# Designs tried in a protein design run: peptides against a protein of PDB entry 8PQO. Part 61

Target 1, 252 residues: chain A of PDB entry 8PQO
Amino acid sequence: VLLKEYRVILPVSVDEYQVGQLYSVAEASKNETGGGEGVEVLVNEPYEKDGEKGQYTHKIYHLQSKVPTFVRMLAPEGALNIHEKAWNAYPYCRTVITNEYMKEDFLIKIETWHKPDLGTQENVHKLEPEAWKHVEAVYIDIADRSQVLSKDYKAEEDPAKFKSIKTGRGPLGPNWKQELVNQKDCPYMCAYKLVTVKFKWWGLQNKVENFIHKQERRLFTNFHRQLFCWLDKWVDLTMDDIRRMEEETKRQ

## One batch from the design tools (peptide; made by RFdiffusion4, then SolubleMPNN)

Design b1_p13_8_s2 (from b1_p13_8, 6 letters changed)
Fold by OpenDDE base, seed 5:
Structure b1_p13_8_s2 (fold): chain B 252 residues (1-252), chain A 13 residues (1-13)
Amino acid sequence: as target 1 above (252 residues)
Amino acid sequence: DPLHELKLQLAAT
């Protein structure tokens, strides 16, 4: 098991982020052709548990048509079915990813708290001390180009070059986080993403777990760079606007 | 988490 807490600091408020995240996910999804093929939605309903209230989703990703024929032929039954269970109770979110074949030997869990701070809280997910000591805190700086793969880099998605016309935020210089403390008019938040990866196959555990974390970090980095650089597209939208957009997209 | 739903959708593409 490999645990890392990714802390993404953004010059937006927690309330703004709720809109921005949904918009950016929708926008990024549109950029992918053929997205959603092989996705089965089993459950999509409101939930209430232990004081947590939100939306619960259970999806199955059927990958049979997405892998080479020889992989499909060799894959055990259920090995190409990925289950995603998500509890969205913003500002708290939890996602659990499992595989039918591997059962308890495979787990990806992402737990996110969105807090109006600069990533200074320790153990925001309230882990036991023994567990918390094994968690690596990883700070993602959306303005740091060195954290972006060359193949992923786009100038129009570079926070160090972007300036929001609507809000005046940006560009983000090398010391933008320190300067933010003195800018009383600029909101800020941190997304604390605790990622738990378990892959219990002998000889492959460390390799696969590290690989998955690398992919998660890459995703978080690129996505939040996009989210910030798309600020002018979503900052004036309301949650009602987002819901309407989602409904329109589902009908297409 | 909506972001992870995106990730899995991308992987399934």
Scores: peptide ipSAE 0.257, ipTM 0.842, DockQ to the pose 0.147
Fold by OpenDDE base, seed 2:
Structure b1_p13_8_s2 (fold): chain B 252 residues (1-252), chain A 13 residues (1-13)
Amino acid sequence: as target 1 above (252 residues)
Amino acid sequence: DPLHELKLQLAAT
């Protein structure tokens, strides 16, 4: 098991982020072909549990059509079915990813708290002390070019170059987080993403677990760079606007 | 998490 808590600091409020995240996810999705093929939505319903209120989704990603024929033929039963259970109760989110074949030997869990701070809270997910001591805190700086792969870099998605016309935020210099403290009119937040990866397969555990974390970090980095650079596109939108856009997209 | 939903969707494309 490999646990890391990714902390993404953004010069937006928690309330703004809710809109920005949904917008940016939708926008990023538009840039990709497909996305619906092989995805089975089993459950999509509101839930309320222990004071947590949100939307619960259970999806199955069927990868049979997405792998070469020989892989499909050799794959054990259930090996190409990925289950995703998600509890979206912003500002808290939880996603659990499992595989039918691996069962208890495979788990990806992502738990996110969005807090109006600069990533200074320790153990925001309230792990047991013994577990928390094994968690690596990883700070993602969206302005740090060195954290971005060259193949992923786009100038129009570079927070160090972007200036928001609507808000005046940006560009984010090397010390933007420190300077933010002195900018009383600029909101800020941190997304605390606790990622738990378990892959129990002899000889491959560390390799796969580290690989998954690497991909998660890459995703978080690129996505939040986009989110910030798209600020002028979503900052004036309301949640109602987002819902309307989502409904319109579903009709297409 | 909406972001992870996106990632899985992209992986399935």
Scores: peptide ipSAE 0.294, ipTM 0.862, DockQ to the pose 0.146
Fold by OpenDDE base, seed 3:
Structure b1_p13_8_s2 (fold): chain B 252 residues (1-252), chain A 13 residues (1-13)
Amino acid sequence: as target 1 above (252 residues)
Amino acid sequence: DPLHELKLQLAAT
């Protein structure tokens, strides 16, 4: 098991982020070739548990059509079905990813708290002390180009070059986080993403777990760079606007 | 997490 807590600091408020995240997810999805073919939505309903209120989703990703024929023919039953269970109760989110075949030997869990701070809280997910000591805190700086793979880099998605017309935020210089404290008119937040990866397979555990974390970090980095650089596109949108957009997209 | 929903959707393409 490999645990890392990714802390993404952004020059937006927690309330703004709720809109920005949903917009940016939708936008990023549109920009990618392909679609949700092979995705089965089993459950999509509101939930309330232990004071947490949000939306619960259970999806199955069927990968049979996405692998070569010989792999499909040799794959054990359930091996090509990935389950995603998500509890979206902003500002808290939890996602659990499992596989039918691997059962308890495979787990990806992402737990996110969005807090109005600069990533200074320790153990925001309230792990037991013994577990928390094994968590590596990883700070993602969206302005740091060195954290971006060359193949992922786009100038129009570079926070170090972007200037928001509507808010005046950006560009983000090398010391932008330190400067935020002195900019009373600029809100800030941190997304604390605790990622738990378990891949119990002899000889491959560490390799796969590290690989998955690398991909998660890459995703978080690129996405939040986009989110910030798209600020002018979503900052004036309301949650109602987002809901309407989602409904329109579903109809297509 | 909406972000991970995106990730899996992209991976499934």
Scores: peptide ipSAE 0.292, ipTM 0.861, DockQ to the pose 0.145
Fold by OpenDDE base, seed 1:
Structure b1_p13_8_s2 (fold): chain B 252 residues (1-252), chain A 13 residues (1-13)
Amino acid sequence: as target 1 above (252 residues)
Amino acid sequence: DPLHELKLQLAAT
């Protein structure tokens, strides 16, 4: 098991982020080829548990058509079905990813708190001390180009170059986070993403777990760079606007 | 998490 808490600081408010995240996810999806083939939505319903209220989704990603024929032919039953269970109770989110074949030997869990701070809270997910001591805190700086792969870099998605016309935020210099303290009119938040990866397979555990974390970090970095650089596109939108956009997309 | 839904959605396409 490998646990890391990724802390992504952004010059936006928690309330703004709710809109920005949904917009940016939708926008990123539009920029990619394909749709929802192989995705089965089993459950999509509201839930309330232990003071947590939100939307619960259970999706299955069927990968049979997405792998080479020889892999499909050799894959054990259920090995190519990925289950995603998500509890979306913004500002808290939890996602659990499992596989039918591997069962308890495979787990990816992502738990996210969105807080109006600069990533200074320790153990925001309230882990037991014994568990927390094994968590590596990883700070993602969206302005740091060195954290971005060359193949992923786009100048129009570079926070160090972008300036929001609508808000005046940016560009983000090397010390932008420290400077936020002196900018009373600029909101800020941190997304605390606790990622738990378990891949119990002899000889491959560490390799796969580290690989998955590497991919998660890459995703978080690129996505939040986009989110910030798209600020002018979404900052004036409301949640109602987002819901309308989602409904329109479903009709197409 | 909507972001992770995106990740898996893209991987499945």
Scores: peptide ipSAE 0.286, ipTM 0.857, DockQ to the pose 0.146

Design b1_p13_8_s3 (from b1_p13_8, 6 letters changed)
Fold by OpenDDE base, seed 2:
Structure b1_p13_8_s3 (fold): chain B 252 residues (1-252), chain A 13 residues (1-13)
Amino acid sequence: as target 1 above (252 residues)
Amino acid sequence: SPLKELDYRLAGT
């Protein structure tokens, strides 16, 4: 098991982020080829449990069409079906990813708290001390180009170049986080993403777990760079606007 | 519904 807590600081409020996240997810999905192919939505419903109220989704990702033919032919039954269960009770979210074949030997869990701070809270997910000591805290700086792969880099998605016309936020310089503390009128938040990766296959555990974390970090980095650089597109939208956009996207 | 963490990753692969 490999645990890392990714802390993504953004110059947006927790309330703004709720809109921005949904918009950016929708926008990114539109830009991706095959966005709905092989995705089965089993459940999409409101839930209420232990004082947590939100939206529950269960999706199956069928990867058969996304792998080479030889992999598909050799893959055990269920090995190419990925289940994603997610509880979105913003500002708290939880996603659990499992595989039918691997069962208990494979788990990706992503638990996110969105807090109105600069990533200064320790153990926001309230792990036991023994577990918490094994968690690496990883700060993602959306302005740091060195954290972005060259193949992923786009100038229009560079927070170090972007300036919001609507809000005046940006560009984010090398010391933007420190400067933000002195900018009383600029909201800020941190997404605390505790990522638990479990892959119990002899000889491959560390390799796969580290690989998955690398991909998660890459995803979080790119996504939040987009979210910020798209600020002018979503900052004036309401949650109702987002819901309409989501409905329109589902029909395409 | 929020497109979840995996939707984001699988769409990019």
Scores: peptide ipSAE 0.064, ipTM 0.773, DockQ to the pose 0.139; fails the geometry check
Fold by OpenDDE base, seed 5:
Structure b1_p13_8_s3 (fold): chain B 252 residues (1-252), chain A 13 residues (1-13)
Amino acid sequence: as target 1 above (252 residues)
Amino acid sequence: SPLKELDYRLAGT
């Protein structure tokens, strides 16, 4: 098991982020060709459990069409079906990813708290001290180009170049996080993403767990760069606007 | 990548 807490600081409020996240997910999904193929939505309903209230989703990703033929032919039954269970109780979210074949031997869990701070809280997910000492804190700086793979880099998604016309936020310089403390009119938040990766295959555990973390970090970095650079597209939208957009997208 | 699609959808949920 490998645990890391990714801390993503953004020059947006927690309330703004709720809209921006949903918009950016929808936009990113549209940009992926064939992204809807092989996705089955089993459940999408409100939930209430242990004082937590939000939206629960259960999706299956069928990867049969997305892997090479030889992998498909050799894959055991259920090995190419990934289950995603998500509990969205914003500002708290939890996602659990499992595989039918691997069962308890494979887990990706992503737990996120969105807080109106600069990523300074320790153990925001309230882990036991013994567990917390094994968590690596990883800061993602959306303005740091060195954290972006060259193949992922787009100038129109570079926070160091972007300036919001609607809000006046950006561009984000090298010391933008320190400067935020002195900018009373600029909201800020941190997404604390505790990622738990478990891959219990002897000889491959560390390699696969590290690989998955690398992919998650890459995803979080690119996503939040997009979210910020798309600020002018979503900052004036309401949650009702987002819901209408989602309904329109589902009908297509 | 299939993982990117999963993660963006994960981020919204």
Scores: peptide ipSAE 0.084, ipTM 0.790, DockQ to the pose 0.536; fails the geometry check
Fold by OpenDDE base, seed 1:
Formats: structure tokens, C-alpha cells, sequence
Structure b1_p13_8_s3 (fold): chain B 252 residues (1-252), chain A 13 residues (1-13)
């Protein structure tokens, strides 16, 4: 098991982020060809549990068409089906990813708290002290180009170059996080993403767990760079506007 | 949502 807490600081409020996140996902999905192929939505309903209220989603990702033919032919039954269960109770969210074949030997869990701070809270997910000792805290700086792969870099998605016309936020210089404290009119937040990866396969555990973390970090970095650089597109939208956009996308 | 982030990632692979 490998645990890391990714802390993503953004010059937006917790309330703004709720809209921005949904918009950015929808926009990114539109830009990808064939993105909906092999995705089955089993459940999408409200839930209430232990004082937590939100939306529950269960999706299956069928990877049969996404792998080489020889892999498909050799793969055991259920090995190419990934289940994603998500509980969205913003500002808290939990996602659990499992595989039908691997069962308890494979788990990706992503738990996110969105807080109006600069990533200074320790153990925001309230882990047991012994478990918390094994968590690496990883800060993602969306302005740091060195954290972005060359193949992923786009100038129009560079927070160090972008300036919001609507809000006046940006560009983000090397010390932008420290400067936020002095900017009374600029809101800020941190997304605390606790990622738990479990892959129990002898000889491959560490390699696969580290690989998955690398992919998650890459995803979080690129996504939040986009979210910030698209600020002028979403900052004036309401949650109702987002819902309409999602419905329109489902019809295409 | 994290779900949508995964959707994006899987769509790109």
C-alpha cells in the first residue's frame, strides 16, 4: 500500500472551485475523441449516510477495446472491467476504484477535502496516527513548469502566462502562493487529495503502485492548470448552468 | 469530481 496526500493550492474560493471543476471536466471531455466509449453508468443517485449528503455514482470502464488483441485474449474474465464508485458531497469527495478480477488485491482510493487555506492543515482526513506517519505530503504547484511533461505543455494552459480578465488573477509568478497572503481581494483554497493505492502482486507491488501515483499526479497537475487558465470561461457560471451543459453533452 | 477526472484520463488512453 502506498499513500500520498497531494495538496493543490489555487487562487480561487471553495465555492468557485465547485463550478470550475465541473466545467473543466466537461470541457476536457469534449476535447477528447471517443471519450465515452466503454463507459457504463450503473448508478447515479443522491445518497445520505452518517450525516454526509451528496451524489453517488457507480461506473464501469470496459477496457476490452482499449487494449491490444493479445491482452484481451489472455486476460481473465473481469480483468478488463474497472469499477469506479464515487461519493460527491462537496466540499468532500471520495472515489474508490476496483477491478472484478483482482478483487481485494487492487484498490485506488481518492479522498478529497477542499479547504479555504494554503495547504497548511495536517491530517485533514483524520487518519490514525500510525497510518498518517506513512503518508507523504506532495505539493503541486500549478505555476511550476518543471512539474509538467513537455508532451502535456500548452502555452494557453500555462498559469505563469495567463491573466484573468474578469477577476484580474494571474499570471502566477514563482512566489505567487506567498503573495496571496498579502492580496486581501484574492480568494484561495487547497484541494487535499489523499490517494491510497494498493496492488498486491508479488514482485510488482511497488512498481505498479508508484506508476499509478505518477499518473494521478500528472492528471491533477494538468487538470488544475486547465481549471485556472479557463477561469474566465466558468467564473460567472452557476451550478444550474453547469447542469445544463452536462445534459447537452450527454445528448451528443 | 474525481470521477470526471478519471473519465478524462481513460478517454485519453
Amino acid sequence: as target 1 above (252 residues)
Amino acid sequence: SPLKELDYRLAGT
Scores: peptide ipSAE 0.064, ipTM 0.776, DockQ to the pose 0.153; fails the geometry check
Fold by OpenDDE base, seed 3:
Structure b1_p13_8_s3 (fold): chain B 252 residues (1-252), chain A 13 residues (1-13)
Amino acid sequence: as target 1 above (252 residues)
Amino acid sequence: SPLKELDYRLAGT
């Protein structure tokens, strides 16, 4: 098991982020070719549990069409079905990813708290002390180009170049986080993303767990760079606007 | 609506 807490600081408020995240997820999904193919939505309903209230989703990603024929032919039953269960109770969110074949030997869990701070809180997910001491805190700086793979880099998604017309935020210079504290008119938040990766196959555990973390970090970095650079597209939208957009997309 | 977390990850690979 490998645990890391990714802390993504953004020059937006927690309330703004709720809209921006939903918009950016939708937009990113549209930009990806073949996105959504082989996705089955089993459950999409409101939930309430232990004072947590939000939306629960259960999706299955069928990967049969996304792997070579020989892999599909040799794959055990259920090996190419990935389950994603998500509890979205913003500002808290939890996603659990499992595989039918691997059962308890495979887990990706992503738990996120969105807080109006600069990533300074320790153990925001309230882990036991013994567990918390094994968590690596990883700060993601969306303005740091060195954290972006060259193949992922787009100038139009570079926070160091972007200037929001609607808010006046950006571009984000090398010391933008330190300067943010002195800018009373600019809100800020941190997404604390605790990622738990378990891949319990001998000889492959460390390699696969580290690989998955590398992919998650890459995703979080690119996504939040997009989210910020798309600020002018979503900052004036309401949650009702987002809901309408989602319903329109489902009908398509 | 559901966050398409896994879908986004798979598309980004």
Scores: peptide ipSAE 0.064, ipTM 0.772, DockQ to the pose 0.142

Design b1_p13_8_s4 (from b1_p13_8, 7 letters changed)
Fold by OpenDDE base, seed 1:
Structure b1_p13_8_s4 (fold): chain B 252 residues (1-252), chain A 13 residues (1-13)
Amino acid sequence: as target 1 above (252 residues)
Amino acid sequence: DPLHELNLQLAGT
């Protein structure tokens, strides 16, 4: 099991982020081809448990049509079905990813708290001390180009170059996080993303777990760079606007 | 998390 807590600092408020995240996910999805194929929504309902109230979703990603024929032919039963269970109670969210074949030997869990701070809270997910001592805290700096793969880099998605016309935020210099303390009119938040990865196969555990973390970090980095650079596109939208856009997309 | 749904979609493409 490999645990890392990714802390993504952004010059937006927690309330703004709710809109920005949904917009940016939708926008990024539109930029990709074939993203919606093989997704089955089993459950999509409200839930309430232990003071947590939100939306629960259970989706199955069927990968049979997305892998080479020889892989499909050799894959054990259930190996190509990935289950995603998500509890979305913004500003808290939990996602659990499992596989029918691997069962308890495979788990990706992502737990996210969105807090109006600069990533200074320790153990925001309230783990037991024994568990928390094994968590690596990883700070993602969206302005740091060195954290971005060259193949992923786009100038129009570079927070170090972007300035929001609507808000005046940016560009983000090397010390932008420290400078936020002096910018009383600029909101900020941190997304604390605790990622738990378990891949319990002898000889492959460390390799696969590290690989998955590498992919998650890459995603978080690129996505939040986009989210910030798209600020002027979403900052004036409301949640009602987002819901309307989602409904319109479903009709197409 | 909507971001993670995106992740799975991207991985499947």
Scores: peptide ipSAE 0.260, ipTM 0.856, DockQ to the pose 0.150
Fold by OpenDDE base, seed 5:
Structure b1_p13_8_s4 (fold): chain B 252 residues (1-252), chain A 13 residues (1-13)
Amino acid sequence: as target 1 above (252 residues)
Amino acid sequence: DPLHELNLQLAGT
């Protein structure tokens, strides 16, 4: 098991982020061909549990059409079906990813708290002390180009070059986080993403767990760079606007 | 988290 807490600091409010995240996910999804193919929604309903209130979703990702023929032929039954269970109670969210074949030997869990701070809270997910001592805190700086792979870099998605016309935020210089403390008019938040990866195959555990974390970090980095650089596209939208857009997209 | 659905979509591409 490998645990890391990714802390993404953004010059947006927690309330703004709720809109921005949904918009940016939808936008990024449109950029990917066949993104909805092979996705089965089993459950999509409101839930209330232990004082947590939100939306619960259970989806199956059928990967049979997404892998080479020889992989499909050799894959055990259920190996290409990925289950995603998500509890979205913004500003808290939990996602659990499992595989039918691997069962308890495979788990990806992502738990996110969105807080109006600069990533200074320790153990925001309230882990036991013995578990917390094994968590690596990883700070993602969306302005740091060195954290972006060359193949992923786009100038139009560079927070160090972007300036929001609507809000005046940006560009983000090397010391933008420190300077933000002195800018009373600019909101800020941190997304605390605790990622738990378990892959219990002998000889492959460390390799696969580290690989998955590398992919998660890459995703978080690129996505939040996009989210910030798309600020002018979503900052004036309301949650009602987002819901309407989602309904329109589902009908297409 | 809506971001995770995106992750799975990207992994399947």
Scores: peptide ipSAE 0.236, ipTM 0.844, DockQ to the pose 0.149
Fold by OpenDDE base, seed 4:
Structure b1_p13_8_s4 (fold): chain B 252 residues (1-252), chain A 13 residues (1-13)
Amino acid sequence: as target 1 above (252 residues)
Amino acid sequence: DPLHELNLQLAGT
């Protein structure tokens, strides 16, 4: 098991982020032409549990059509079915990813708290001390070019170059996080993403777990760079606007 | 997390 808590600091409010995240996910999804096929939505309903109230989704990603024929033919039964269970109770979210074949031997869990701070809270997910001591805190700096793969880099998605016309935020210099403290009118938040990766197969555990974390980090980095650089596109949108957009997308 | 749906979508591409 490999646990890392990714802390993504953003010059947006928690409330803004709710809109921005949904917008940016939708936008990023549109940019990917291969999405949607092989996704089965089993459940999509409101839930209330342990004081948490939100939306629960259970989706199955059938990867059979997404892999080469020879992989499909060789894959054990259930190996290409990925289950995603998500509890979205913003500002808290939990996602659990499992595989039918690997069962208990495979788990990806992402638990996210969105807090109006600069990533200074320790153990925001309230892990047991013994577990918490094994969590690596990883700070993602969306302005840090060195954290972005060259193949992923786009100038229009570079927070170090972007200036929001609507909010005046950006560009983000090397010390932007420290400077936020002095900017009373600029909101900030941190997305605390605790990522638990379990891959118990002997000989592959470390490799796969590290690989998955690498991919998660890459995703979080790129996405939040986009989110910030798209600020002017979504900052004036309401949640109702987002919901309407989502409904329109579902009809397609 | 909406991001992870995106992630899985991207992984399928």
Scores: peptide ipSAE 0.277, ipTM 0.863, DockQ to the pose 0.150
Fold by OpenDDE base, seed 3:
Structure b1_p13_8_s4 (fold): chain B 252 residues (1-252), chain A 13 residues (1-13)
Amino acid sequence: as target 1 above (252 residues)
Amino acid sequence: DPLHELNLQLAGT
């Protein structure tokens, strides 16, 4: 098991982020080819548990069409079905990813708290002390180009070059996080993403777990760079606007 | 997390 807590600091408020995240996910999804094929939505319903209210989703990702024929032919039953269970109760979210074949030997869990701070809270997910000792805190700086793979870099998605016309935020210089404290008119938040990866196959555990974490970090980095650089596109939208946009997309 | 649907889409491409 490999645990890391990714802390993504952004010059937006927690309330703004709720809109920005949904917009940016939708936009990024549109930009990707082949997305959504083989996705089955089993459950999509509101839930209430222990004072937490949100939306619960259970999706199955069928990978049969996305693997070579020989892999599909040799794959055990259920091996190419990925289950995603998500509890979205913003500002808290939890996602659990499992595989029918791997069962308890495979788990990806992502738990996110969105807080109006600069990533300074320790153990925001309230892990047991012994478990928390094993968590590596990883700070993602969206302005740091060195954290971005060359193949992923786009100038139009560079927070160090972008300036929001609507808000005046940006560009983000090397010390932008420290400067936020002195800018009373600029809100800030941190997304605390605790990622738990378990892959219990002998000889491959560390390799696969580290690989998955690398991919998660890459995703978080690129996505939040996009989110910030798309600020002018979503900052004036309301949650109702987002919901209407989602409904319109589903009808297409 | 809305990001995970995106992640799985990206991983499948």
Scores: peptide ipSAE 0.261, ipTM 0.856, DockQ to the pose 0.150; fails the geometry check

